# Peptides against a protein of PDB entry 4DOW, part 7

Target 1, 157 residues: chain A of PDB entry 4DOW
Amino acid sequence: TFSWVGRPLPNRKQFQQMYREICMKINDGSEIHIKVGQFVLIQGEDNKKPYVAKLIELFQNGAEVPPKKCARVQWFVRFLEIPVSKRHLLGRSPPAQEIFWYDCSDWDNKINVETIIGPVQVVALAPEEVIPVDQKSEETLFVKLSWNKKDFAPLPP

## One batch from the design tools (peptide; made by RFdiffusion4, then SolubleMPNN)

Design b2_p27_2_s3
Fold by OpenDDE base, seed 2:
Structure b2_p27_2_s3 (fold): chain B 157 residues (1-157), chain A 27 residues (1-27)
Amino acid sequence: as target 1 above (157 residues)
Amino acid sequence: SYYEELKKKRLEALKKAEKKAEEKKKE
Protein backbone atom coordinates (compact mmCIF):
# COMPACT_ATOMS: atom_id res chain seq x y z
CA THR B 1 0.00 0.00 0.00
CA PHE B 2 1.30 3.41 -1.04
CA SER B 3 0.19 6.89 0.03
CA TRP B 4 1.45 10.38 -0.66
CA VAL B 5 3.36 12.28 2.00
CA GLY B 6 3.01 16.03 2.21
CA ARG B 7 1.33 18.52 -0.07
CA PRO B 8 1.59 18.40 -3.84
CA LEU B 9 4.28 20.50 -5.45
CA PRO B 10 3.49 23.40 -7.75
CA ASN B 11 2.86 21.90 -11.16
CA ARG B 12 1.54 23.07 -14.51
CA LYS B 13 1.06 19.63 -15.97
CA GLN B 14 -2.53 18.77 -16.69
CA PHE B 15 -3.95 15.79 -14.80
CA GLN B 16 -0.75 15.37 -12.76
CA GLN B 17 0.00 16.10 -9.13
CA MET B 18 3.65 15.97 -8.13
CA TYR B 19 5.03 14.96 -4.76
CA ARG B 20 8.40 14.74 -3.05
CA GLU B 21 7.73 11.73 -0.88
CA ILE B 22 5.66 8.57 -0.75
CA CYS B 23 4.90 6.18 2.09
CA MET B 24 5.06 2.43 1.63
CA LYS B 25 3.23 0.26 4.14
CA ILE B 26 4.82 -3.11 4.78
CA ASN B 27 3.11 -6.36 5.78
CA ASP B 28 4.10 -6.03 9.43
CA GLY B 29 2.35 -2.68 9.59
CA SER B 30 5.51 -0.62 9.55
CA GLU B 31 5.95 2.24 7.12
CA ILE B 32 8.86 3.27 4.94
CA HIS B 33 9.14 6.71 3.41
CA ILE B 34 10.78 7.05 0.02
CA LYS B 35 11.79 10.39 -1.47
CA VAL B 36 12.70 11.68 -4.88
CA GLY B 37 16.40 11.10 -5.41
CA GLN B 38 16.48 7.80 -3.56
CA PHE B 39 17.02 4.40 -5.10
CA VAL B 40 14.53 1.56 -5.19
CA LEU B 41 14.20 -2.09 -6.07
CA ILE B 42 11.45 -2.83 -8.55
CA GLN B 43 9.78 -6.18 -9.17
CA GLY B 44 11.60 -8.02 -11.93
CA GLU B 45 11.01 -11.08 -14.02
CA ASP B 46 10.13 -14.37 -12.40
CA ASN B 47 13.16 -16.05 -10.85
CA LYS B 48 15.26 -12.98 -11.62
CA LYS B 49 16.77 -10.30 -9.43
CA PRO B 50 14.73 -7.12 -9.04
CA TYR B 51 15.32 -4.07 -11.20
CA VAL B 52 17.13 -1.07 -9.76
CA ALA B 53 16.18 2.54 -10.37
CA LYS B 54 16.65 6.06 -9.08
CA LEU B 55 13.49 8.03 -8.37
CA ILE B 56 13.40 11.22 -10.43
CA GLU B 57 9.78 12.23 -10.03
CA LEU B 58 6.73 11.15 -8.04
CA PHE B 59 3.32 11.99 -9.42
CA GLN B 60 -0.30 10.95 -9.52
CA ASN B 61 -1.58 10.48 -13.05
CA GLY B 62 -5.17 11.66 -13.06
CA ALA B 63 -5.56 11.00 -16.76
CA GLU B 64 -5.78 7.30 -16.07
CA VAL B 65 -8.85 5.55 -14.76
CA PRO B 66 -8.47 4.90 -11.94
CA PRO B 67 -5.83 7.50 -11.00
CA LYS B 68 -2.40 5.95 -10.78
CA LYS B 69 0.46 6.69 -8.42
CA CYS B 70 3.51 6.83 -10.65
CA ALA B 71 7.20 7.52 -10.64
CA ARG B 72 9.65 8.68 -13.25
CA VAL B 73 12.91 6.79 -12.84
CA GLN B 74 16.46 6.50 -14.03
CA TRP B 75 17.05 2.85 -14.84
CA PHE B 76 20.06 0.81 -13.93
CA VAL B 77 21.05 -2.46 -15.53
CA ARG B 78 22.73 -5.49 -14.07
CA PHE B 79 25.71 -7.12 -15.73
CA LEU B 80 23.61 -10.08 -16.83
CA GLU B 81 21.36 -7.73 -18.79
CA ILE B 82 24.33 -6.75 -20.96
CA PRO B 83 24.53 -8.80 -24.17
CA VAL B 84 26.89 -11.74 -23.82
CA SER B 85 28.85 -10.58 -26.84
CA LYS B 86 29.60 -7.22 -25.23
CA ARG B 87 30.30 -8.19 -21.62
CA HIS B 88 34.01 -8.49 -22.40
CA LEU B 89 34.09 -4.72 -22.93
CA LEU B 90 34.08 -4.28 -19.18
CA GLY B 91 37.47 -5.96 -19.01
CA ARG B 92 36.75 -7.55 -15.66
CA SER B 93 34.32 -9.80 -13.86
CA PRO B 94 32.12 -7.53 -11.78
CA PRO B 95 30.86 -8.45 -8.33
CA ALA B 96 27.18 -9.20 -7.94
CA GLN B 97 26.70 -5.84 -6.21
CA GLU B 98 27.71 -3.78 -9.25
CA ILE B 99 25.07 -2.12 -11.40
CA PHE B 100 25.34 0.21 -14.37
CA TRP B 101 23.65 3.50 -15.20
CA TYR B 102 21.48 2.92 -18.26
CA ASP B 103 22.36 5.79 -20.57
CA CYS B 104 19.62 5.36 -23.16
CA SER B 105 16.18 6.85 -23.72
CA ASP B 106 14.56 3.92 -25.49
CA TRP B 107 12.97 2.55 -22.32
CA ASP B 108 9.83 3.92 -20.75
CA ASN B 109 10.92 5.56 -17.52
CA LYS B 110 7.46 5.75 -15.96
CA ILE B 111 6.43 3.08 -13.48
CA ASN B 112 3.60 2.32 -11.13
CA VAL B 113 4.82 2.81 -7.57
CA GLU B 114 3.13 -0.46 -6.68
CA THR B 115 5.94 -2.25 -8.51
CA ILE B 116 8.42 -0.93 -5.94
CA ILE B 117 9.67 -3.61 -3.56
CA GLY B 118 11.52 -1.19 -1.31
CA PRO B 119 14.42 1.21 -1.00
CA VAL B 120 18.00 0.20 -1.65
CA GLN B 121 21.34 1.84 -1.04
CA VAL B 122 23.32 2.67 -4.17
CA VAL B 123 26.80 4.11 -3.83
CA ALA B 124 28.61 5.82 -6.69
CA LEU B 125 32.30 4.98 -6.87
CA ALA B 126 35.21 6.17 -8.94
CA PRO B 127 36.50 3.62 -11.45
CA GLU B 128 39.63 3.02 -9.38
CA GLU B 129 37.75 2.42 -6.14
CA VAL B 130 37.33 -1.15 -5.01
CA ILE B 131 33.83 -2.43 -4.37
CA PRO B 132 33.72 -3.74 -0.82
CA VAL B 133 32.32 -7.23 -0.67
CA ASP B 134 31.63 -8.14 2.91
CA GLN B 135 28.69 -9.23 4.99
CA LYS B 136 27.99 -5.70 6.17
CA SER B 137 27.84 -4.25 2.67
CA GLU B 138 25.99 -7.12 1.01
CA GLU B 139 22.79 -5.10 0.79
CA THR B 140 24.50 -2.14 -0.85
CA LEU B 141 24.77 -1.79 -4.61
CA PHE B 142 27.56 0.07 -6.35
CA VAL B 143 27.76 1.95 -9.63
CA LYS B 144 30.94 3.02 -11.41
CA LEU B 145 29.98 3.14 -15.05
CA SER B 146 27.17 3.77 -17.48
CA TRP B 147 26.03 1.53 -20.32
CA ASN B 148 24.73 2.99 -23.58
CA LYS B 149 24.31 -0.22 -25.61
CA LYS B 150 27.69 0.39 -27.25
CA ASP B 151 30.21 0.59 -24.47
CA PHE B 152 30.83 1.28 -20.82
CA ALA B 153 31.66 4.85 -19.85
CA PRO B 154 32.32 6.90 -16.73
CA LEU B 155 29.23 8.02 -14.85
CA PRO B 156 27.60 11.21 -16.01
CA PRO B 157 28.19 14.18 -13.71
CA SER A 1 16.64 -7.39 -31.50
CA TYR A 2 18.19 -8.18 -28.15
CA TYR A 3 17.36 -4.78 -26.71
CA GLU A 4 13.82 -4.81 -28.01
CA GLU A 5 13.31 -8.16 -26.36
CA LEU A 6 14.87 -6.89 -23.15
CA LYS A 7 12.55 -3.89 -23.23
CA LYS A 8 9.58 -6.15 -23.81
CA LYS A 9 10.52 -8.44 -20.93
CA ARG A 10 10.89 -5.51 -18.57
CA LEU A 11 7.54 -4.08 -19.60
CA GLU A 12 5.84 -7.43 -19.18
CA ALA A 13 7.39 -7.94 -15.77
CA LEU A 14 6.18 -4.53 -14.63
CA LYS A 15 2.68 -5.13 -15.96
CA LYS A 16 2.55 -8.47 -14.21
CA ALA A 17 3.65 -6.87 -10.97
CA GLU A 18 0.98 -4.19 -11.29
CA LYS A 19 -1.68 -6.79 -11.88
CA LYS A 20 -0.63 -8.75 -8.81
CA ALA A 21 -0.68 -5.61 -6.71
CA GLU A 22 -4.17 -4.74 -7.89
CA GLU A 23 -5.38 -8.23 -7.11
CA LYS A 24 -4.03 -7.95 -3.58
CA LYS A 25 -5.92 -4.69 -3.10
CA LYS A 26 -9.17 -6.38 -3.99
CA GLU A 27 -8.62 -9.08 -1.38
Scores: peptide ipSAE 0.612, ipTM 0.921, DockQ to the pose 0.907
Fold by OpenDDE base, seed 3:
Structure b2_p27_2_s3 (fold): chain B 157 residues (1-157), chain A 27 residues (1-27)
Amino acid sequence: as target 1 above (157 residues)
Amino acid sequence: SYYEELKKKRLEALKKAEKKAEEKKKE
């Protein structure tokens, strides 16, 4: 289950209450707090790796009945989500831990927080930096480039 | 198109997850 942490933030959007933090209660009874700006894993297709996203807003959508706890996210894509015909544009074989900033607005970036599996560590690297291959960092994802359906590019500011 | 299909798949996956989570919450 998910619950808001703290009081709503001031905003001008009708029917929306914005928050900075949400609490995720897991099966063992423990709680995980997730804040705006953090990265999360989101439930993906069956038998596929979860989606990766950065939380940019947390809000309750009061326009819906019942109200839904939502998040606005910045999507990432995995290498395997890139068309086969375009993968060569990377010029290298990326490690499994590499993800790409999706630099397009054609996808809906609003999600239900209930789709969040949990937080994940995403580290931004410069193009020249080497992605660590250590097993201890297996759970850490790395982003070096963006993908805009045309080509790979440096990360947006 | 390829990207339309990706968009559709993502949307469907999310909707499915939402439904599952809602059902679990009601239990």
Scores: peptide ipSAE 0.613, ipTM 0.922, DockQ to the pose 0.923
Fold by OpenDDE base, seed 1:
Structure b2_p27_2_s3 (fold): chain B 157 residues (1-157), chain A 27 residues (1-27)
Amino acid sequence: as target 1 above (157 residues)
Amino acid sequence: SYYEELKKKRLEALKKAEKKAEEKKKE
């Protein structure tokens, strides 16, 4: 169950109410608050790892009936989502915890918040920094580069 | 194309997830 936290932000969109924070209620009764700017895991394909995204906006879409709680996200891609023919461009074998900033606008970046599995920690690293892959950081993902369907590049500012 | 297929798969996965979530709310 998802519910808005706080008052809606002022906006000029007639059918949209924007928020900074959403509350996710878990089965055990505990609550997790997720804010704009944080990273989330999103339900992926069957038998595959979940998608990773950064929350850009949280909003209720009142134009839909019934209204939907939505998010606008910045997508990340996993190494296995990159075409096999292009993977060599990385020049290395990335650890499983590495993800890439998807630097394209061809994907729909609107999601239903109900697809969110939960928050996840994503750490941006410089290219020369080593990704720590120890047991204590198994849940932490790391990003060094962007992917624009053509090549890898430094992260956007 | 590869990317069109990838896009399609992502959309389908999200739609399935939404449907599943809606079903859970009805329980």
Scores: peptide ipSAE 0.611, ipTM 0.921, DockQ to the pose 0.908; fails the geometry check
Fold by OpenDDE base, seed 5:
Structure b2_p27_2_s3 (fold): chain B 157 residues (1-157), chain A 27 residues (1-27)
Amino acid sequence: as target 1 above (157 residues)
Amino acid sequence: SYYEELKKKRLEALKKAEKKAEEKKKE
């Protein structure tokens, strides 16, 4: 169950109410607050790892009936989502916790917040920084590069 | 194409997740 936290932010969009924060209630009764700018895990394909995204906007779309609690996201891709024929362009075997900034606009970046599994920690690293592989870092994802369907590149500013 | 397939799979996964969430609300 998701509910908005706080008052809606001022915006110029007639049929949308924007928010800074949303509350996720989980099965044990506890609540997790997720804010714009944080990273989330989103339900993926069956028997696959969840998708990863950065929350850009939180908004209720009043143009839909019934209104939907939505988010605009910046998508990340996992290494296994990259075509096999292009994986060699990375020049290394990435650890399981490495993700890539999807630098394309061909995907719909609007999601229903109900697809969010929960927050996740994503740490941006410089190319020369080593990704820790110890057990304590298993819950943390790391991003060094972007993927634009053609090649890997440094992260966008 | 591969990318169109990825796009489709992602969309389908999201739609499936939405459906599951709606079903849970009814229970």
Scores: peptide ipSAE 0.612, ipTM 0.921, DockQ to the pose 0.903

Design b2_p27_2_s4
Fold by OpenDDE base, seed 2:
Structure b2_p27_2_s4 (fold): chain B 157 residues (1-157), chain A 27 residues (1-27)
Amino acid sequence: as target 1 above (157 residues)
Amino acid sequence: SYYEEEKKRREEALKKAEEEARKKAAE
């Protein structure tokens, strides 16, 4: 289950209440707080790895019946989500921990928070930096480049 | 196109996840 943390932020949107933080209660009774700006894993396709996204906004959508707890996200893509015919453009075989900033606006970036599995650590690296492959970083994802359906490029500012 | 299909797959996956979450909440 999910619940808002703190008071709603001031905004001018008629049917939305914005928040900075949400609490996720997990099965063992513990709670995890997730804030705007953090990264999350989102339930993906069957037998596939979860989606990765950065939280941009947290809001309750009052236009829906019943109201829904939602998030606006910046999507990332895994290497295997890129068309086979375009993968060669990377010029290397990426480790499983590498993800790419999705630099397109054709996807809906609104999600229900109920699709969130949990937080994940994402580290931005310069092109020359090596992705560490040790046990300490096993759960950490790394991003060096963006993908815009045409080519790989440096991360946006 | 590939990208249109990928978009559709993602939307369907998210929809399914929402449905599963509702089911879990009802249990």
Scores: peptide ipSAE 0.589, ipTM 0.915, DockQ to the pose 0.903
Fold by OpenDDE base, seed 5:
Structure b2_p27_2_s4 (fold): chain B 157 residues (1-157), chain A 27 residues (1-27)
Amino acid sequence: as target 1 above (157 residues)
Amino acid sequence: SYYEEEKKRREEALKKAEEEARKKAAE
């Protein structure tokens, strides 16, 4: 289950209440707080790895019936989500921990918070930096480049 | 196109996840 943490932010949009933080209650009864600006794993296709996204906004959409707890996100893509015919453009075999900033606006960036599996650590690296692959960082994802459906590029500023 | 199909798959996956979450919450 998900619940809002704190009071709504001021200057809310019509039919929307914006928040800074949301609480996710997990199976063992413990609670995880997720804030705007953090990264999350989102339920993906069956038998596939979850999607990765950065939270941009948290809001309750009052225009829907019933109202839904939503998030606006910046999408990332995994290497396997890139067309096979374009993967060679990377020029290397990426480690499993590498993800790419999706630099397109063709995807809907609004999600239901109920699709969130949990938080995840994402570290931005310079192109020349080596992705550390060890036991301690196994759950950490790394991003060096963006993908715009045409080519890989340096991360946006 | 591949990109249109990818978009569709993502949208469908998210929709399914929402439905499953609602079902679980109702149990």
Scores: peptide ipSAE 0.588, ipTM 0.915, DockQ to the pose 0.924
Fold by OpenDDE base, seed 4:
Structure b2_p27_2_s4 (fold): chain B 157 residues (1-157), chain A 27 residues (1-27)
Amino acid sequence: as target 1 above (157 residues)
Amino acid sequence: SYYEEEKKRREEALKKAEEEARKKAAE
């Protein structure tokens, strides 16, 4: 279950209440708080790794019936989500921990918070920085580049 | 196209996830 943390943020969007933080109650009874700006894992396809996204906004959409707890996200893509024919453009074999900033607007960036599995650590690295592999940071994902459906590029500023 | 298909797959996956979440909440 998900619940808002704190008071709604002031905004001008009709029928939307924005929040800074949301609380996830896990089956274990424990609670995890996730804030705007953090990264999350989102339930993906069956037998596939979860999607990765950065939370941009947390809001309750009152225009829907019933109201839905939603998030706007910046999508990331895993290497395997990139077309096989384009993977060579990377020029290297990325580690499993590497993700790419999806630099396109063709995907809906609105999600239901109920699709969130949990938070994840994502570290932005410069191209020259080495991605730690097989270390204690196995749960950490790393991003160096963006993907715009055509080519890889440096991360947006 | 590949990208259109990927978009659809993602959308479907998310939709399914929402449905599953609702089911779990109802239990």
Scores: peptide ipSAE 0.591, ipTM 0.916, DockQ to the pose 0.938; fails the geometry check
Fold by OpenDDE base, seed 3:
Structure b2_p27_2_s4 (fold): chain B 157 residues (1-157), chain A 27 residues (1-27)
Amino acid sequence: as target 1 above (157 residues)
Amino acid sequence: SYYEEEKKRREEALKKAEEEARKKAAE
């Protein structure tokens, strides 16, 4: 169950109410608050790892009946989501914890918040920085590069 | 193309997830 936290933000978008934070109620009754700017895991394909995204906007879409709690996201891709034929362009074998900023606009970046599994820690690193590969950081994802379906590149500004 | 298929797979996965979440919330 998801519920908005706080009052709607001022906006001029028709049929939309924007929020800064959403509350996710977990099965055990505990609550997790997720804010714009944080990273989330999103339900993926069966037997696949979840998608990773950064929350850009949280909004209720009043144009839909019933209104939907939505998020606009910046997608990331896992290495295995990159075509096999292009993986060599990375020039290295990435650790499982590495993700890539998806630098394309061909994907719909609007999601239903109910697809969110939970928050995840994503750390941006400079290209020269080493990704920690210890057990303590196993839950943390790291991003160094973007992927635009053609090549890897430095992260967008 | 590969990318079109990937897009489709993602969209379908999300759609399925939404439906499942809706069902779960209704219970």
Scores: peptide ipSAE 0.588, ipTM 0.915, DockQ to the pose 0.912; fails the geometry check

Design b2_p27_8_s3
Fold by OpenDDE base, seed 4:
Structure b2_p27_8_s3 (fold): chain B 157 residues (1-157), chain A 27 residues (1-27)
Amino acid sequence: as target 1 above (157 residues)
Amino acid sequence: SELEKFIKERDEKLEKEIKKIDEEAAK
């Protein structure tokens, strides 16, 4: 169950009400508040691992019938989501906690909020910084590079 | 939390898969 937190933000987008925050009620009855700018796990398709994304916008799409609670996101990809033939381009074996900024426009960046599993911590690191693989906080993901379907590159500013 | 547990489990699985890939690449 998802519900908007706060009043709609002023915007000029027709049929869209934009919000800063959404409340997700989980099965145990507790509530998690997720804000624009935070990172989330998104349920994947069958036999696929959850996706990782940064929330860019939260909005109710009134153009849909019925209206839908949606989000615009910046996608990240995991190493195993990269084609096998291209993985060698990284030149190293990444830890499981490493994700990559998806620098492509071929993926639809709009999602239904009901696909959100929950929040996740993502930390941006400089190339020289070491990813703490064996730390207590194993739920934290780290991003150092981008992936544009052709090669890896430094993170966008 | 259950979410944290899920994430950890996911990462563990991913780590195992990466290791397998590395092993195959080393052959």
Scores: peptide ipSAE 0.025, ipTM 0.417, DockQ to the pose 0.052
Fold by OpenDDE base, seed 3:
Structure b2_p27_8_s3 (fold): chain B 157 residues (1-157), chain A 27 residues (1-27)
Amino acid sequence: as target 1 above (157 residues)
Amino acid sequence: SELEKFIKERDEKLEKEIKKIDEEAAK
């Protein structure tokens, strides 16, 4: 169950009521608050690792009946989400914790908040920085590069 | 937490899949 936290933000967008924070209620009764700017895991396909995204906007979509709680996101991609024919362009075998900034506009960046599994920590690193692979940091994801469906590139600012 | 366990399990699965890809690429 998801519910808005706080008052709606001033907004000029038609049919959209924007918020800064949403509350996710878990089965054990506990609550997790997620804010714009945080990173989240999004439910993937069966037997696939969850998608990773950064929350850009949280809004109620009044254009739908009934209104739906939505988010606009910046997508990241896992290595295995990259086409097999292009994976060699990385030139290395990435650790499981590495993700890539998806630098394309072909994917719909609007999601239903119900697809959010939970928050996740994402840390940006310079290309020369080493990704820690210790057991204590297994929950943290790291991004060094972007992927634009053609090649890998330095992370955008 | 349950979320941490979920992430860990999925990461382990990903590592196994990456290894398989590397092995196939080496053939």
Scores: peptide ipSAE 0.028, ipTM 0.428, DockQ to the pose 0.056; fails the geometry check
Fold by OpenDDE base, seed 5:
Structure b2_p27_8_s3 (fold): chain B 157 residues (1-157), chain A 27 residues (1-27)
Amino acid sequence: as target 1 above (157 residues)
Amino acid sequence: SELEKFIKERDEKLEKEIKKIDEEAAK
């Protein structure tokens, strides 16, 4: 289950209440707090790896019936989400921990918070930096490049 | 469920986008 943490932000959009933080209660009864600016895993289709996203906004959408707890996100893409015909443009075989900044605005960046699996650590690296592959970083994802539907490029400033 | 519906719709949008990119690349 998901519940808002704290009071809504003073600046409201029409039909929306904005928040800084949401609480996720998991099966063992423990609670995980997720804040704007953090990275999360989003549930995908069955038998597929979850999507990766950065939380940009948390809001309750009053325009929907019933009202929904939602988030706006910056999407990342996994290498396997890149079209097969374009994967060669990377020029290398990426490690499983590498993701790419999705540098497009054509894809809907609104999600229901109920699709959030949990938080994940994402670290940005310079192109020359090597992605560490050890037990300590096993669950950490790394981003070095962006993907703009046509080519890989350096990360946006 | 609503969750399944949301996930399905999102994935369909992604698949359509990928398909579109592949079609453009094939031209």
Scores: peptide ipSAE 0.026, ipTM 0.378, DockQ to the pose 0.625
Fold by OpenDDE base, seed 2:
Structure b2_p27_8_s3 (fold): chain B 157 residues (1-157), chain A 27 residues (1-27)
Amino acid sequence: as target 1 above (157 residues)
Amino acid sequence: SELEKFIKERDEKLEKEIKKIDEEAAK
């Protein structure tokens, strides 16, 4: 169950009420607050790892019937989501914890908040930094590079 | 459910994009 936290932000967008924070109630009755700018895991198909995204906007979409609680996101991609023919461009075998900033606008960046599994920690690293792989960091994802469908590049500003 | 339909549709769109990229690379 998802519910808005706080009052709507001032905006001029028709049919959209924007928010800064949303509350996710989980099975044990506890609540998790997620804010714009945080990273989340998005549910995928069966037998697939969850997608990773950064929340850019949270909004109630009144243009849909019925109205939906939505988010606009910045997508990340896992290495296995990169086409096989392009993977060699990385020049190395990345650890499972590495993700890449998806630097394209061709993917739909609108999601239903109900697809959010929960928050996740994403840490940006310099290209020369080593990704730590230990028990304490197993839940943390790391990003060094962007992927723009053509090649890997340094992270965008 | 509507949620399942949404997830499926989203994933299909992403998969199509991946395939398109792979096909372009093969040219």
Scores: peptide ipSAE 0.019, ipTM 0.462, DockQ to the pose 0.682

## One batch from the design tools (peptide; made by RFdiffusion4, then SolubleMPNN)

Design b2_p28_5_s2
Fold by OpenDDE base, seed 3:
Structure b2_p28_5_s2 (fold): chain B 157 residues (1-157), chain A 28 residues (1-28)
Amino acid sequence: as target 1 above (157 residues)
Amino acid sequence: EPNAVQKELAKKAEEAEKRLEELLKELE
């Protein structure tokens, strides 16, 4: 289950109460707190890896009945999520830990918090920086480039 | 310990991702 942490933040958005933090309660009774600005794994489709996203906003959507706990996210894509016909544009075989900033607006960036699997570590690197391949870094994802459905480009500022 | 819980969750997620990757390859 998910519950808000702290008081609602002041905002002028109609039907939305914004929060800085949400608590995810796990089956064993333990709790994980997730904050705006953190990266999370989002439940994928059947037989697909979880999606990767950065939390931009946490809010309760009062326009829905009943109100829904939601998040607005910045999407990332895995290499295998990129169409096969365009993967060659990268010019290299990326390590499994590499993800790409999704620089498109065609995807709905609003999600239900119930789809959040958990937090994940994402590190931004310069193109010339090497992605660690050691097992100690296996849990960490790395982003160097953006993908806009046409080509790869340097990361947005 | 929240950090310990998060790490264990991340590990479980990674293991699940590996299995999903295998399934994706089978579907291609």
Scores: peptide ipSAE 0.022, ipTM 0.572, DockQ to the pose 0.018
Fold by OpenDDE base, seed 1:
Structure b2_p28_5_s2 (fold): chain B 157 residues (1-157), chain A 28 residues (1-28)
Amino acid sequence: as target 1 above (157 residues)
Amino acid sequence: EPNAVQKELAKKAEEAEKRLEELLKELE
């Protein structure tokens, strides 16, 4: 289950109540707090890997009946999500831990919070930096570049 | 405490991710 943490932020948007934090209750009774600006894993389709996203906004969508808890996200893509015909543009074989900033607007950036699997650690690196292959960082994802469906580019601010 | 739970969840997610990766590679 998901519940809002704290009071709604001042907002002029009709039918949208903005929040900074949401609480996710898991099966063992533990609670995980997720805040705007953190990275999360989103439920994939069928046998696909979970999607990776950064939380930009947390809001209750009052335009829907009943109101839904939603999030606006910045998407990241895995190397395997990039079309096979374009993968060669990277010029290297990336480690499994590398993801790319998705610099396109064709994907819906609004999600239901119920699709959130949990938080994930994402570390931004400079292009010249080497992605560590430590067991301790196996759960950590790394981003060095952006992908705009045409080519890879330096990571945006 | 919350950090520990987050790490455990992340590890579980990673494990699931690896399982799916194998399937995806086979389908490609």
Scores: peptide ipSAE 0.024, ipTM 0.579, DockQ to the pose 0.018
Fold by OpenDDE base, seed 5:
Structure b2_p28_5_s2 (fold): chain B 157 residues (1-157), chain A 28 residues (1-28)
Amino acid sequence: as target 1 above (157 residues)
Amino acid sequence: EPNAVQKELAKKAEEAEKRLEELLKELE
């Protein structure tokens, strides 16, 4: 169950109400608050790892019938989501914790908030920085590079 | 079922991160 937190933000977009925060209620009754700017896991396909995204906007789309709670996101990709034929372009074997900034516009960046699984920690690193692989950092994801379907590159500004 | 499992994993990850933050504060 998802519910808006706080009052809608002032905006000029017709049929849209924007918010800073949403509340996610989990099965055990606990609640998690997620804000714009945070990173989240998005439900993946059957038996696949969830997608990773950064929340850019939270909004209710009143143009839909019925109205939907939505989010606009910046996508990230896991190494295993990259086509097998292009993985060699990285030139190294990345740790499981590494993700890549998806630098393409072909993916729909609007999602239903109901697909959000929960928050996740994502840390940006310089290329020369080493990704920690210890047990305590296992749940943290790291990003060094972008992927634009053609090659890997430094993170966008 | 798949969604439930994934949500459980996310919850556990968040709890672990919070515990790590607490441990770091104790070392300060």
Scores: peptide ipSAE 0.023, ipTM 0.513, DockQ to the pose 0.017
Fold by OpenDDE base, seed 4:
Structure b2_p28_5_s2 (fold): chain B 157 residues (1-157), chain A 28 residues (1-28)
Amino acid sequence: as target 1 above (157 residues)
Amino acid sequence: EPNAVQKELAKKAEEAEKRLEELLKELE
């Protein structure tokens, strides 16, 4: 289950109450707090690996009946999510931990918070920085580039 | 954040990334 943490933020968006933090209650009774700006894993489709996203906004959508707890996200893509015909554009074989900033508008960036699996660590690196591939860092994802369905590019500022 | 839950999530992420690495190697 998900519940808001704290009071709604002041905003002028009709029917939307915005929050900085949400609490995710796990089956064992433990609670995970997730904040705007953090990265999360989103439930994938059938037999697909979880999606990676950065939380941009947390809000309750009062325009829906019943109101839904939602988030706006910045999507990231895994290399294997990129069409095979385009993968060569990277010019290298990326480590499994590398993800890419999805620089397209064709994906709906609104999600239901119920699709959040949990937090994940994502680290932005400069192009020259090496992605560590060791046991301790395998849980961490790294981003160097963006993908806009046409080509790879440096990360947006 | 609960240590146990985070460890479990981290483990799952690690396993997933390992599998992805294997798949990438198969595509080479």
Scores: peptide ipSAE 0.022, ipTM 0.533, DockQ to the pose 0.016

